# Peptides against a protein of PDB entry 2Q3Z: the designs that were tried, part 35

Target 1, 272 residues: chain A of PDB entry 2Q3Z
Amino acid sequence: YVLTQQGFIYQGSAKFIKNIPWNFGQFEDGILDICLILLDVNPKFLKNAGRDCSRRSSPVYVGRVVSGMVNCNDDQGVLLGRWDNNYGDGVSPMSWIGSVDILRRWKNHGCQRVKYGQCWVFAAVACTVLRCLGIPTRVVTNYNSAHDQNSNLLIEYFRNEFGEIQGDKSEMIWNFHCWVESWMTRPDLQPGYEGWQALDPTPQEKSEGTYCCGPVPVRAIKEGDLSTKYDAPFVFAEVNADVVDWIQQDDGSVHKSINRSLIVGLKISTKS
Target 2, 254 residues: chain A of PDB entry 2Q3Z as posed
Amino acid sequence: YVLTQQGFIYQGSAKFIKNIPWNFGQFQDGILDICLILLDVNPKFLKNAGRDCSRRSSPVYVGRVGSGMVNCNDDQGVLLGRWDNNYGDGVSPMSWIGSVDILRRWKNHGCQRVKYGQCWVFAAVACTVLRCLGIPTRVVTNYNSAHDSNLLIEYFRNSEMIWNFHCWVESWMTRPDLQPGYEGWQALDPTPQEKSEGTYCCGPVPVRAIKEGDLSTKYDAPFVFAEVNADVVDWIQKSINRSLIVGLKISTKS

## One batch from the design tools (peptide; aimed at target 1 W83 Q118 W174)

Design b2_p18_5_s2 (made by RFdiffusion4, then SolubleMPNN; from b2_p18_5, 8 letters changed)
Fold by OpenDDE base, seed 5:
Structure b2_p18_5_s2 (fold): chain B 272 residues (1-272), chain A 18 residues (1-18)
Amino acid sequence: as target 1 above (272 residues)
Amino acid sequence: PEESPIIDYGPAYESYES
């Protein structure tokens, strides 16, 4: 996981799984230096350099910093996300073939945000950075991935009697979503939560005021321990949320229906 | 800032489903 520089990222849909080759390039010239710059421009370093540096020996701390710094939300982070198919003033997310060019562009332009990324681009850059810093990391893909915005573990749709969605969709399901898992001990938690930890650098929800996510033990997600830091409810919902339809009838009554056609979560973990 | 996603079922990019 640390030594592999080239790999694959899974994309597509649950029915039509695809993959793309990706150059992580963590050992290419200058990449480690860029990763160190990323740490030195993070908000915690700018606030208190001594405290930040003293905590860089913790993969838990570093993982959380990297999750926040791979996106440009709230800081001098690497990538700006865009999903509206309007990429003319930058690079289409679909055009990237590796992390190295992205990181070099970021540094060479004075740590200005790179346009543009989507989930697999965020995840891949995070994977490169974490590997550079000696943290075993892999990219994971979750098909039918839920984005829960209110932490109720549900994706809720309002529908009329004909099944047509009413109002704006606030909560959504991605055809696929990518994040990373990193291997680390968790001395900050009860025993047994060492191992793979989920981290999500795609800006979806704020955690402690910053667009970052994790680390959260994969074991905690599997066992439904939602009290486990960090961001267990959000990550749990990505892979386990139920879809609920609120159907309004002509008489004004509302009926709850479980949507069995939309099954959230099919996670694939990479081996490289 | 957050961008508004497009709901499209293309397999080559991330998109929301309904």
Scores: peptide ipSAE 0.033, ipTM 0.667, DockQ to the pose 0.106
OpenDDE base, seeds 1, 2, 3, 4: peptide ipSAE 0.014, 0.020, 0.021, 0.016; ipTM 0.490, 0.564, 0.592, 0.545; seed 1 fails the geometry check

Design b2_p18_5_s3 (made by RFdiffusion4, then SolubleMPNN; from b2_p18_5, 7 letters changed)
Fold by OpenDDE base, seed 4:
Formats: sequence, structure tokens, C-alpha cells
Structure b2_p18_5_s3 (fold): chain B 272 residues (1-272), chain A 18 residues (1-18)
Amino acid sequence: as target 1 above (272 residues)
Amino acid sequence: PEESPIIDYGPEYESYAS
């Protein structure tokens, strides 16, 4: 999880799992230096360098910083996300084959955001950075991954009497989503939550005012401890959200129905 | 404040709501 520089990232769908090779390249020349630059341009460092540096011994702190800095939201982060298939003014997310080129581009252009990333790109870059910093990390793919925007652990579809989805469709289930899991102790939590921690660098929701996510103990998610920092409800929803259909009847009444045909979550954790 | 991420439908994302 630290030593492997080449691996696979799982993509596709639950019914048709695909993978791509990825060069994490955490030991390639200059990559560690770039990772340190990433830390040195984070908002917390800019606000109080001494305090930020004093906390860099904490993988919890560093993990959270990295999850925020891999995306360019709120800061001078690495990647700009784009999902609309309009990538002509940058690099298509599907074109990347490794983290090294992305990080080098970011650094070489004065820490300007690299265009463009999607979930696996964010995750892969985060994985590289965290590995560089000595944190065992793996990329995780979750099929039928939910994006809960209102922290109610539900993916809610509004439907008319014919079952047609209405509304803005703000909450959704992705065919797949990628994030990372990092191994760390959690001295900031009660005993028992050491081990794999989920971190999501894809800018989906703000956490404490920043587009970041985690770390949250995988154990907490497994056991349903949603009070555990950070962002347990969001991560829990990604893998366990229930799908609710709000069906509007002709008379204006609304019926709530659990959609059991849409199963959220099929997580694949990589071994390398 | 930074621009909010655009969560849209791309080639690698398929929403069950689409």
C-alpha cells in the first residue's frame, strides 16, 4: 500500500466491472517534493504555518488536508473536476494513466489547477500523495455509489404518478465512485477505530466549509456509528443509502416508497 | 469562495436518475 507504484483502478458498473492500469508513481523523482508543496499551499498553512506544520505528524490531519487539496475547490488544489464531457480546453479525465503527470503539471504551472479530473483521478492522485507521505493508502471503488446532498442517508427520487423522475435530480447514484482508504490510528477518537479510514478527495460536499471528506473509520461505517468524525453520514450514505421514491399522486398526495430494486454500494478495496 | 463543483453526467458516470 506504500511500496506499490503501479496498480489498477476499478471502474465500470456492478454488472460489468472494468479496470484500468494506473501509475501511482509515489517514488518517482520530484513527486515527494510536489507533495510537500501541496501541504505548503494549503489554506491552513497559509493561515498559520507553525500550527499546520506541527500537525503534519498526524495522518488524520494530513489525510484531511490532502482530501481537500487534491481538488482545487476552496484552495490551490491539484485538480479541477468536470463531468460534462467538455474537456477540449484541458485533458480528458479518461486520458490520464497515472498521477505523476498530473502532479508535475500542477507544480510546473505554479500550482494551478489541472484540467480535468473525475473520481478515480482524484482518488488516484490522493493515493499517490498519501503514499508519498508514508500513509498506507489504497483506491476504493464503490459501485452504485450514492451522493447524498442533505445528509439524510437517503437518495430521494421524486416521481409522478407514472413513475417518471421529476425535479432537479440533485441526489444521484453513480455507476461507480472512487475514493481512498488510508491506514492510520485515530487517537482523536475512542479506542477501536484504528485501521482503514475512508477519505474522499472528489469535491462532492463541503465538510466544515471545505470540499473534503474524511478520514472516517471504515469500522464506523460498517457498524453504523454516524457520529464519528469525519463525515460519517456522507460516507455511510455512499455505500448504504436507501433509495426513496416520493410518488406524487394525481390528487396531489405524496407516497413514500423504498425502492428495493436500487441497491446502493458494492465496495471493492484494492489489494495493491 | 471557490465555485461549487458541477456534478453532471459524464461518460464515466451514469446516474440512476437519468
Scores: peptide ipSAE 0.022, ipTM 0.565, DockQ to the pose 0.144
OpenDDE base, seeds 1, 2, 3, 5: peptide ipSAE 0.019, 0.010, 0.013, 0.015; ipTM 0.529, 0.541, 0.459, 0.498; seed 2 fails the geometry check

Design b2_p18_5_s4 (made by RFdiffusion4, then SolubleMPNN; from b2_p18_5, 8 letters changed)
Fold by OpenDDE base, seed 4:
Structure b2_p18_5_s4 (fold): chain B 272 residues (1-272), chain A 18 residues (1-18)
Amino acid sequence: as target 1 above (272 residues)
Amino acid sequence: MEESPIIDYGPEYESWKS
């Protein structure tokens, strides 16, 4: 996980799984230095350098910082996300073939956000950074990945009496979503939560006021321990949300139904 | 415990739902 610089990122859909080769390049020249710069421009460092530096021995702390800094939301982070297919003023997320170019561009342009990223790009860059910092990390792809915006562990569709989806689709299921899992101990938690921790650098929801996510023990997610920091409910929902249809009838009544045809969460954990 | 991060490369498939 730490040593492999080349790998694959899984994409597509649950029915049509695809992969792309990716150069993580964590050992390429200058990449470690860029990762250190990333830490040195994080909001916590800028607020209190001594305190931030004192905590960099904690993979929990560093992981959370990296998850926030890989996206440019709220800080001088690496990537600007964009999903509207308007990439003319930057690089299409689909064009990237590795993390190295992204990180170099970020640094070379004075830590200005690189345009553009999507989930696998965020995840891949995070993976590179975390590996550089000595944290075993892998990219994870979750097919039918839910984005729960209201922390109710549901993906809710509002439908009319004809089954047509109404309103803004604020909550959604991605065909796929990528994040990372990092291996670390969790001395900040009860025993047994060491191991793989989910971190999501894609700016989806705010955690403690910043667009970051995790680390949360994969075990906690599997066991349904939603009290476990950080962001267990959100990550749980990504992989196991129930889909609910709110069906409005002609009389104005609303009926709740569980949509069993939409199964959230098929995980592919990369070993590379 | 999940496999140690040092050993194997390749995709692992997990279903979150039973």
Scores: peptide ipSAE 0.020, ipTM 0.597, DockQ to the pose 0.030
OpenDDE base, seeds 1, 2, 3, 5: peptide ipSAE 0.015, 0.040, 0.042, 0.019; ipTM 0.554, 0.608, 0.655, 0.575; seeds 1, 2, 3 fail the geometry check

Design b2_p18_6 (made by RFdiffusion4)
Pose (drawn by RFdiffusion4):
Structure b2_p18_6 (pose): chain A 254 residues (1-148, 151-160, 170-248, 256-272), chain P 18 residues (1-18)
Amino acid sequence: as target 2 above (254 residues)
Amino acid sequence: SVDLDPYMLLGFEDPDFP
């Protein structure tokens, strides 16, 4: 979770899982410096640099800023999202085989966002950043499935959608800032929309808090709970509707 | 109309997808 520089990012579908190899490259030349730069341009550093550097004692603080800076609403984030199959301005999300070239591109262009990312690209870059800084991190994929004239599927078909698959990262740490028993894997989602409140979204939120439905636990628990849960009910006339099943075959490299 | 990436849409299951 710290030292291995290549891994797998799972894509495809719940029935046809694809394992896409990836070069996280966290110890390649210039990558650590780029990661320290990423911290020094974060908006909390601009607001109060002395406090920002002091807070870097915490993997909760750093994980939040690190993952949060990958797809940042501010112009100094690492990547820009796009899903319209129109990637001519820059580089397709399906092209990358690693996090390193994106990070280098980002540094060289005045810390401007690199076009383009999709959920697995953001998650892959977040893994590189956090592994470089020493926070044990893994990329995770969740699969969702439809069964087909449903209004539900129409609403979605024609960025908090429910996708065929969605990726995020999990990082390992204690949570002295929370009630006891929430140490361990924390979910961090660097995909784009920081929207409800706060400098960043989403996480870190303990995986256990998600499983337990304890959605008052910081940070951004409802956003992560929504990626792995959806409750759908029909009233033809009360009935459970399985036209949409969310939270299947959640996967990570062994 | 927006042309979204089909492999990201629900119900997409192509075994030969790269």

Design b2_p18_6_s1 (made by RFdiffusion4, then SolubleMPNN; from b2_p18_6, 7 letters changed)
Fold by OpenDDE base, seed 5:
Structure b2_p18_6_s1 (fold): chain B 272 residues (1-272), chain A 18 residues (1-18)
Amino acid sequence: as target 1 above (272 residues)
Amino acid sequence: KVNLIPELLLGFEDPNAP
């Protein structure tokens, strides 16, 4: 996982799985220096450099910093997310073929945010940075991935009698979502939570005031231990949320739709 | 919370999606 520079990212849908080739390029010239700059411009370093540097021996700490710094939300991070198909003032997320060009653009433009990323771009850049820092990391794709915004482990849709979605559409199911898993020990947790840890650099929800996610033990997610730091309920919902479709009548009555069991979560891990 | 565009409730617009 640390030594592989070329790989594949899985995309598409559960019915129509596709992949794209990706150059992670963690050993290309200057990439390590860019990863160190990323650490040196993080909010924790700017607040207290000595404390930040003393914690960089922890893959748990570094993983959480990288998750926050790959997106540009609330910091000098690498990528600006955009999903509206209006990319004329930047690069379309679908045009990227590797992490190296993104990281070089970020550094060469004075750590200005690169336009634009979506989930697989965020995940791939995070994978490059973590591998460059010596943390074994892989990109993970989850098909029918839920985005739970209220931490209730439900994705609720309200529809009128015509089937049109009513109200706030903030909760959604992605056809696919990408994040990373990193291998590390968890001395900050009870024994048995060492191994693969989920980290999500896509700016979906705030964790402790910053757009970051994880690390959370994959084991904790599998066993339903939602008390486990960091962000276990959110990551659990991505792979296990229940979908409820409600039909609202003109009289204000709400009925559960029987016909739409959307299955959340088909996880595919890259073996590269 | 990230404001996601309603038209993308089915994920990103994959120009190569069948």
Scores: peptide ipSAE 0.018, ipTM 0.627, DockQ to the pose 0.234
OpenDDE base, seeds 1, 2, 3, 4: peptide ipSAE 0.015, 0.017, 0.019, 0.016; ipTM 0.642, 0.592, 0.579, 0.569; seed 3 fails the geometry check

Design b2_p18_6_s2 (made by RFdiffusion4, then SolubleMPNN; from b2_p18_6, 7 letters changed)
Fold by OpenDDE base, seed 2:
Structure b2_p18_6_s2 (fold): chain B 272 residues (1-272), chain A 18 residues (1-18)
Amino acid sequence: as target 1 above (272 residues)
Amino acid sequence: EVNLIPELLLGFEDPNAP
């Protein structure tokens, strides 16, 4: 199935799963060349081409580069994320039906960021690129996916006495979130962590100064081994974080509210 | 359809779900 150019991406909610058709198109004309350009414009290549090229034999290295380059936050990456429903100066994330058009637009406009993407678009483009580079990859959808900003495995909301959310709402739960899993060995880790590795190209948190995530062994996430590089705590939180509501009183005292029924990581679906 | 639903942050599920 990893060689299939057409597939489905799962969306919606845990109770109401939806899917959209997607053309990954990793073998379409010119796509490989575009993927190579993507590597050649990455910050590591621009800093030291020889060093970058010497590491391209490592799917771990390449996966991490691709995770960073699919978004444009730190570099000449492919996609600009937007979630506010204001897409008039670009293409709505919901309008995309495949990775090929996105990649071609990016390249044809001098590696200018394509407007716009959301998680499934980021994941799908990453999937195309990784497949094109010979790394078996699939898109994964997690429902009720947490974005933990402080790596405490908690999604914390502060509320006033009326239950209204106060302060920063930066920590959030997606109704669904998409990322990719890539098959690779992990010679940089202890034995047993070969296999599927999670990579998240959606710009959520910086890893080593760049908006990228992974690769992290899916096994490590399943087993709760948060010491495993890369970004195990973040990915673990996406699927397992607890939600905590804090009630702040007028006197400045804070107490934990009752636990909500909302559970992070209700369902994980892979491409069929 | 965005993958962030504000109501979910309030403990509600997808308001657009049937």
Scores: peptide ipSAE 0.013, ipTM 0.537, DockQ to the pose 0.205
OpenDDE base, seeds 1, 3, 4, 5: peptide ipSAE 0.008, 0.017, 0.008, 0.009; ipTM 0.547, 0.569, 0.551, 0.555; seeds 3, 4, 5 fail the geometry check

Design b2_p18_6_s3 (made by RFdiffusion4, then SolubleMPNN; from b2_p18_6, 8 letters changed)
Fold by OpenDDE base, seed 4:
Structure b2_p18_6_s3 (fold): chain B 272 residues (1-272), chain A 18 residues (1-18)
Amino acid sequence: as target 1 above (272 residues)
Amino acid sequence: PVNLIPELLLGYEDPNAP
């Protein structure tokens, strides 16, 4: 996981799985230095450099920082997300073939946000950074990935009798979503939660006031321990949320649709 | 600071998906 510089990122849909080649390039020239710059511009460093540096020996701490810093939300992070297909003033997320160019662009432009990223780009860059920092990391793709904003573990859609979605519901299901899993011990948790930890650098929800997610033990997600820091409910929902389609009739009556069969959470992880 | 980008709410659909 740390040594592999070339890999694949899975995309597409659950029915039509695709992959793209990706150059993680964690050992390419200057990449480690860029990763260190990333740490040095994080809000925690700017607030208290000594405290931040003292915590960089913790993969938990570093993982959380990287999750926040790979996106440019709330900080001088690497990537600006965009999903509206208007990429003319930057690089289309679909055009990237590796993390190296992104990181170099970020650094070379004075830590200005790189335009643009989407989930797999965020995940891939995070994977590169974490690997550079010696944290075993893999990219994970989850098909039919839920984005739960209210932590109710439900993705609710309201539809009219014609099946048209009503209202601007912020909760959604991605055809696929990518994040990373990193191997680390969790001395900050009860015993048994060492191993793979989910981290999500895509700016979906704020965690403790910052657009970051994790680390959360994959085991906790598997076992349904939603009390486990960080962001267990959100990550759990990504892979396990129930989808409820409500059909609203003209008379205002609402009933659950039974016609939609969507399974949230088909996870594929890269293997070393 | 940049907050959640509204375009995130649009979701992602693979244009190459059948």
Scores: peptide ipSAE 0.020, ipTM 0.615, DockQ to the pose 0.154
OpenDDE base, seeds 1, 2, 3, 5: peptide ipSAE 0.019, 0.016, 0.018, 0.017; ipTM 0.584, 0.550, 0.584, 0.568; seed 3 fails the geometry check

Design b2_p18_6_s4 (made by RFdiffusion4, then SolubleMPNN; from b2_p18_6, 6 letters changed)
Fold by OpenDDE base, seed 3:
Structure b2_p18_6_s4 (fold): chain B 272 residues (1-272), chain A 18 residues (1-18)
Amino acid sequence: as target 1 above (272 residues)
Amino acid sequence: PVDLVPELLLGFEDPNAP
């Protein structure tokens, strides 16, 4: 996990799993230095350098910082996300083949956000950074991945009598979503939560006011312990949310329908 | 027929899109 520089990222759909090759390149020249710059420009360092530096011995703390800094939301982070297929003023997310070029571009342009990323790009860059910092990390793909915006473990859609989605579509399910899992101890939690921790650098929801997610023990998600920091309800929903359709009829009545045709969550972890 | 890029299964709008 730490030593592998080339790997694959899984994409596609649950029925049609595909992958792309990816160069993580954590040992390439200058990459470690860029990772250290990333730490030195994070909001916590800028606010209190001494406190930030004193906490860098904690993989929990560093993992959370990296999750926030891989995206450019709220800070001088690495990547700007874009999903509207309009990439003419940057690089298409689909064009990237490795983390090294992204990190070098970010650093060489004065820590300006790199255009553009999507989930697997965010995850891959986070994986590179965490590996550089000595944290065993792997990219994870979750098929039928839910985005729960209100932490109620439901994906809720309002529909008209014809089944057409109405109103806010902020809650959604992706065909696939990527994040990372990092191996670390959790001295900040009760015993037994050491091991793989989920971290999501894609700017989906704010955690404590910043677009970051995790670390949360994979065990906590599997066991349904949603009280476990950080962001257990959100990560749990990504893999276990129920889909509810609120169907409004012509008479103004609203009917609740549980969507049983779509099973949320099919997680694949990389072997290296 | 299945794209390698993320697609919304139930929705058509990405709240994080510009």
Scores: peptide ipSAE 0.030, ipTM 0.667, DockQ to the pose 0.118
OpenDDE base, seeds 1, 2, 4, 5: peptide ipSAE 0.023, 0.055, 0.016, 0.019; ipTM 0.584, 0.636, 0.627, 0.532; seed 2 fails the geometry check

Design b2_p18_7 (made by RFdiffusion4)
Pose (drawn by RFdiffusion4):
Structure b2_p18_7 (pose): chain A 254 residues (1-148, 151-160, 170-248, 256-272), chain P 18 residues (1-18)
Amino acid sequence: as target 2 above (254 residues)
Amino acid sequence: DATRAELPIGMTVEEWLA
C-alpha cells in the first residue's frame, strides 16, 4: 500500500471485470517534489500557509487535500474531467498507463489541469500522491448494473450519475477527530464536483461509517454512501425495483 | 478500448461512440 509502484485498476463491468495494470510510480524522479508542490499550491495554504504546514501532521488533513487537489474546482488541480468521447484537446483517459506523466505534465504547465481524466484516472493519480507521501492507499472500483423502458435509465442516459463502474481510493489511518472506532480504511473520492460545502470533496470518510449508514461522520459521507447504495421503489398500484443495482463486486488488488 | 470508458448507467458503448 506504500512501497509497490505498480498495481491494477479494475474496469469493464460486474460480469466482465477488466484488470488494467498501472504504474503509480510514486518514487520516480521528481514525483515527491511535485507532490510537495501540490500541497504548497493548495487553497488552504494560500489562505493560511503557517496553519496549512502545521496541519500536515495529520493524514486526515493531507489525504483530504491530496485527493482533493487531483480534480480541484480551482484552476490549480491536477486533472480535468470529460466523458463525451471528445478528447482531442489533449489526452484520452483510456490512454494513460500510469500517474507519472500526468503529474509531470501538470508541473510543467504552471500547475494547470491536464486534459483529460475519468474516475479511474483521478483515483490512480490520488494513489500515486498519497503513496508518495507515505499514506497507505489502494484504488477501488465499484460496479453498477442496469436491467432494461425504464424512466430511471432514461433520466441517466439522456456529474453525480450512476456509472457502469466508478473508482476511488481508500487510505489507512486513525481518526482521533471522530468518535472512537473509525480508524482504518477511509474513502477518498477525487472525482470532480465539490458542491455541497467545503474546500474539497469527497472524504476522507471511514468505510465503516458507510457500511453502518452513519452519514453524519466527516467528511462527505453521503457522497460515498450514494456511490454504493441506491434505493428504488415502484408504485404501480409499493414494490422494490431492480432496474438499477448499485454496489456490486467492489474490487481492489490483492 | 471504449469498453474502458466510464459510462452513465444504461448507455451502451455503441451509443457513446456515435

Design b2_p18_7_s1 (made by RFdiffusion4, then SolubleMPNN; from b2_p18_7, 6 letters changed)
Fold by OpenDDE base, seed 2:
Structure b2_p18_7_s1 (fold): chain B 272 residues (1-272), chain A 18 residues (1-18)
Amino acid sequence: as target 1 above (272 residues)
Amino acid sequence: SASNLQLPIGMTVEEHLA
């Protein structure tokens, strides 16, 4: 995991699984230096350099910092996300073939956000950075990935009497979503939660005021322990949320229906 | 290719942008 510089990232949909080759390039020239710059421009360092540096021996701390810094939300992070297919003023997320060019562009432009990324780009860059820092990391793809916005472990759709989705459609299920899993001990948790930890660098929801996510033990998610820091309910919902339809009738009554046709979550972990 | 974009399930690129 630490030594692998080439790999594949899974994309597409649950029905049509695809993959792309990706150059993580964690050992390429200058990449380690860029990763160190990333740490040195993080908000926690800027607030208290001594405290931040004293905590960099913790993979838990570093993982959380990297999760926040791979996106440019809230800070001088690496990537700006965009999902509206309007990439004319930057680079299309689909054009990237590796993390190295992204990181070099970020550094060479004075830590200015790179345009643009989507989930797999965020995940891949995070994977590069974490590997570069000596943390075993892999990219994970989850098909039919839920984005729970109100922390109720549900994806809720409002529908008219004909079953048509109404309203802003804020809650959604992605065809796929990518994040990373990193191997680390969890001395901050009860025994047994060492191992793979989920980290999500794609800006989806704020965690403690910052667009970051994790680390959360994969075991905790599997066992349904939602009390486990960090962000267990959100990550759990990505892979396990139930879908609820609120159906409005002509008389103004509302009927709650469990949507069993939309199955959230099909996670693929890589061995690279 | 737009076929690898992250999209809401069951939605085309055109539908997502509409």
Scores: peptide ipSAE 0.348, ipTM 0.869, DockQ to the pose 0.560
OpenDDE base, seeds 1, 3, 4, 5: peptide ipSAE 0.344, 0.333, 0.337, 0.319; ipTM 0.867, 0.863, 0.863, 0.857

Design b2_p18_7_s2 (made by RFdiffusion4, then SolubleMPNN; from b2_p18_7, 6 letters changed)
Fold by OpenDDE base, seed 4:
Structure b2_p18_7_s2 (fold): chain B 272 residues (1-272), chain A 18 residues (1-18)
Amino acid sequence: as target 1 above (272 residues)
Amino acid sequence: SASLAQLPIGLSVEEWLA
């Protein structure tokens, strides 16, 4: 989880699982330096360098910083996400084969955001950075991954009488989503939450005002302890949300229907 | 390839991108 530089990232769908080889390259020349630059341009460092540096011994702190800095939202982060299939002014997310080129591009262009990433790219880069910083980390893929906007643990679709989706579509389910799990102790939590921690560098929802996510103990998610920092409800929903259809009839009446055909969450944890 | 992109389910791509 620290030493392996090559691995696989799972993509596709629950029914059609695919994988791609990925070069994490955490030991390639200059990558550690780039990771340190990443830390040195994070908002917390810019605000108070001494305090930031003093906290870098904490994998909890570093993990959270990295989750925020791998995306360029709110900061000078590494990657700009894009999902609309318009990648002509950059690199298609599907074109990347490793983290090294991404990180080098970022650094070489004055820490300008690299275009473009999607979840596995974010996750892979985060994995590289975290491994480089000595934090055991793996990429995980969750199929039928929910994006819960309001932390109600539901994916709610509003539909007309014909089943057509109405209104805001901000809540949705991805065919797959990738994030990372990092091994760390959690001295900031009650005992028993050491181990794998979920971190999500894909900019999905803000956590304490910043597009970052985690770390949250995988155990907390499994046990349904949603009070556990950070971002337990969101991560829980990614793997456990129920899908609800609100069907509005022409007379204005609304019917609630549990969508049992959409089963959220099929997580694959890599062993590399 | 585009087939490996993240895509919404439960919604059409057109609905998602609209």
Scores: peptide ipSAE 0.334, ipTM 0.835, DockQ to the pose 0.487
OpenDDE base, seeds 1, 2, 3, 5: peptide ipSAE 0.325, 0.330, 0.329, 0.331; ipTM 0.832, 0.830, 0.824, 0.827

Design b2_p18_7_s3 (made by RFdiffusion4, then SolubleMPNN; from b2_p18_7, 7 letters changed)
Fold by OpenDDE base, seed 4:
Structure b2_p18_7_s3 (fold): chain B 272 residues (1-272), chain A 18 residues (1-18)
Amino acid sequence: as target 1 above (272 residues)
Amino acid sequence: DAELLQLPIGLSVEEHLA
C-alpha cells in the first residue's frame, strides 16, 4: 500500500465493472517534494505555519489536509473537477494515466489547479500523496455511490405520476465513485477505530467549511457509528443510503416509496 | 469512453451534461 507504484482503478458500473491501469508513482523523482509543497500551501499552513507543521506527524491531520488540497476548491489545491464533458480548455479526466503528470503540472504552473479531474483522478492523486507521506493508502471504488446532500442518509427523488424525476435533482447516485482508504491510528477517537480510514478528496460536500472528507474509520461506517469524526454520515450514505421516491400525484398528494431496485453501495477495495 | 465517466444514475446523460 506504500510501495506499489502501479495499480488498477475500478470504474464503470456495478453491472459492467471496468478497470484502468494507474501509475501512482509515489517514488518518482520530485514527487515527494511536490507533496511537501502541497502541505506548505494549504490554508492551515498559511494561517499558522508552526501549528500546521507541528501536526504533520498526525496521519489524521495530514489525511484531512490532503483530502482538501487534492481538490482546488477553497484553496490552491491540485485538481479542478468537471463533470459536464466540456474539457476543451484542459485535459479530459479520462486522459490521465497516472498521478505524476498531474502533480508535476500543478507544481510547474505555480500550484495552479490542473484541469480536469473526476473522482478516480482525485482519489488516485490523493493516494499518491498519502503514500508519499508514508501513509498506507488504497483507492476504493464504490458502485452506485450515493451523494447525500442533506445528511438524512437518503437519496430522495421526486417523481411525477409517470415516474419521471422532478425537481433540481441535487441528490444523486453515481454509477461509481472513488475515494481512498488510509491506514492509521485514531488517537483522537475512542479505542478500536484504528485501521482503514476513508478519505474523499472529490469535492462533493463541505466538511467544516472546506471541501474535504474524512478521515473516518471504516469500522465506524460498518458499525453505523455516525457520530465518529470525520464525516461519518456522508461516507455512510455513500455506501448505505436508501433510495426513496416521492411520487406526486396529479391531485398534489405525495406517496413515499422505497426504491428497492436501486441498491446503493458496492465497494471494491484494492489489495495492493 | 462513457463507460469510464462518473455519471449520475437515474438521469439521462443529456440531462446531466446540459
Scores: peptide ipSAE 0.301, ipTM 0.805, DockQ to the pose 0.545
OpenDDE base, seeds 1, 2, 3, 5: peptide ipSAE 0.297, 0.285, 0.300, 0.299; ipTM 0.807, 0.802, 0.804, 0.804

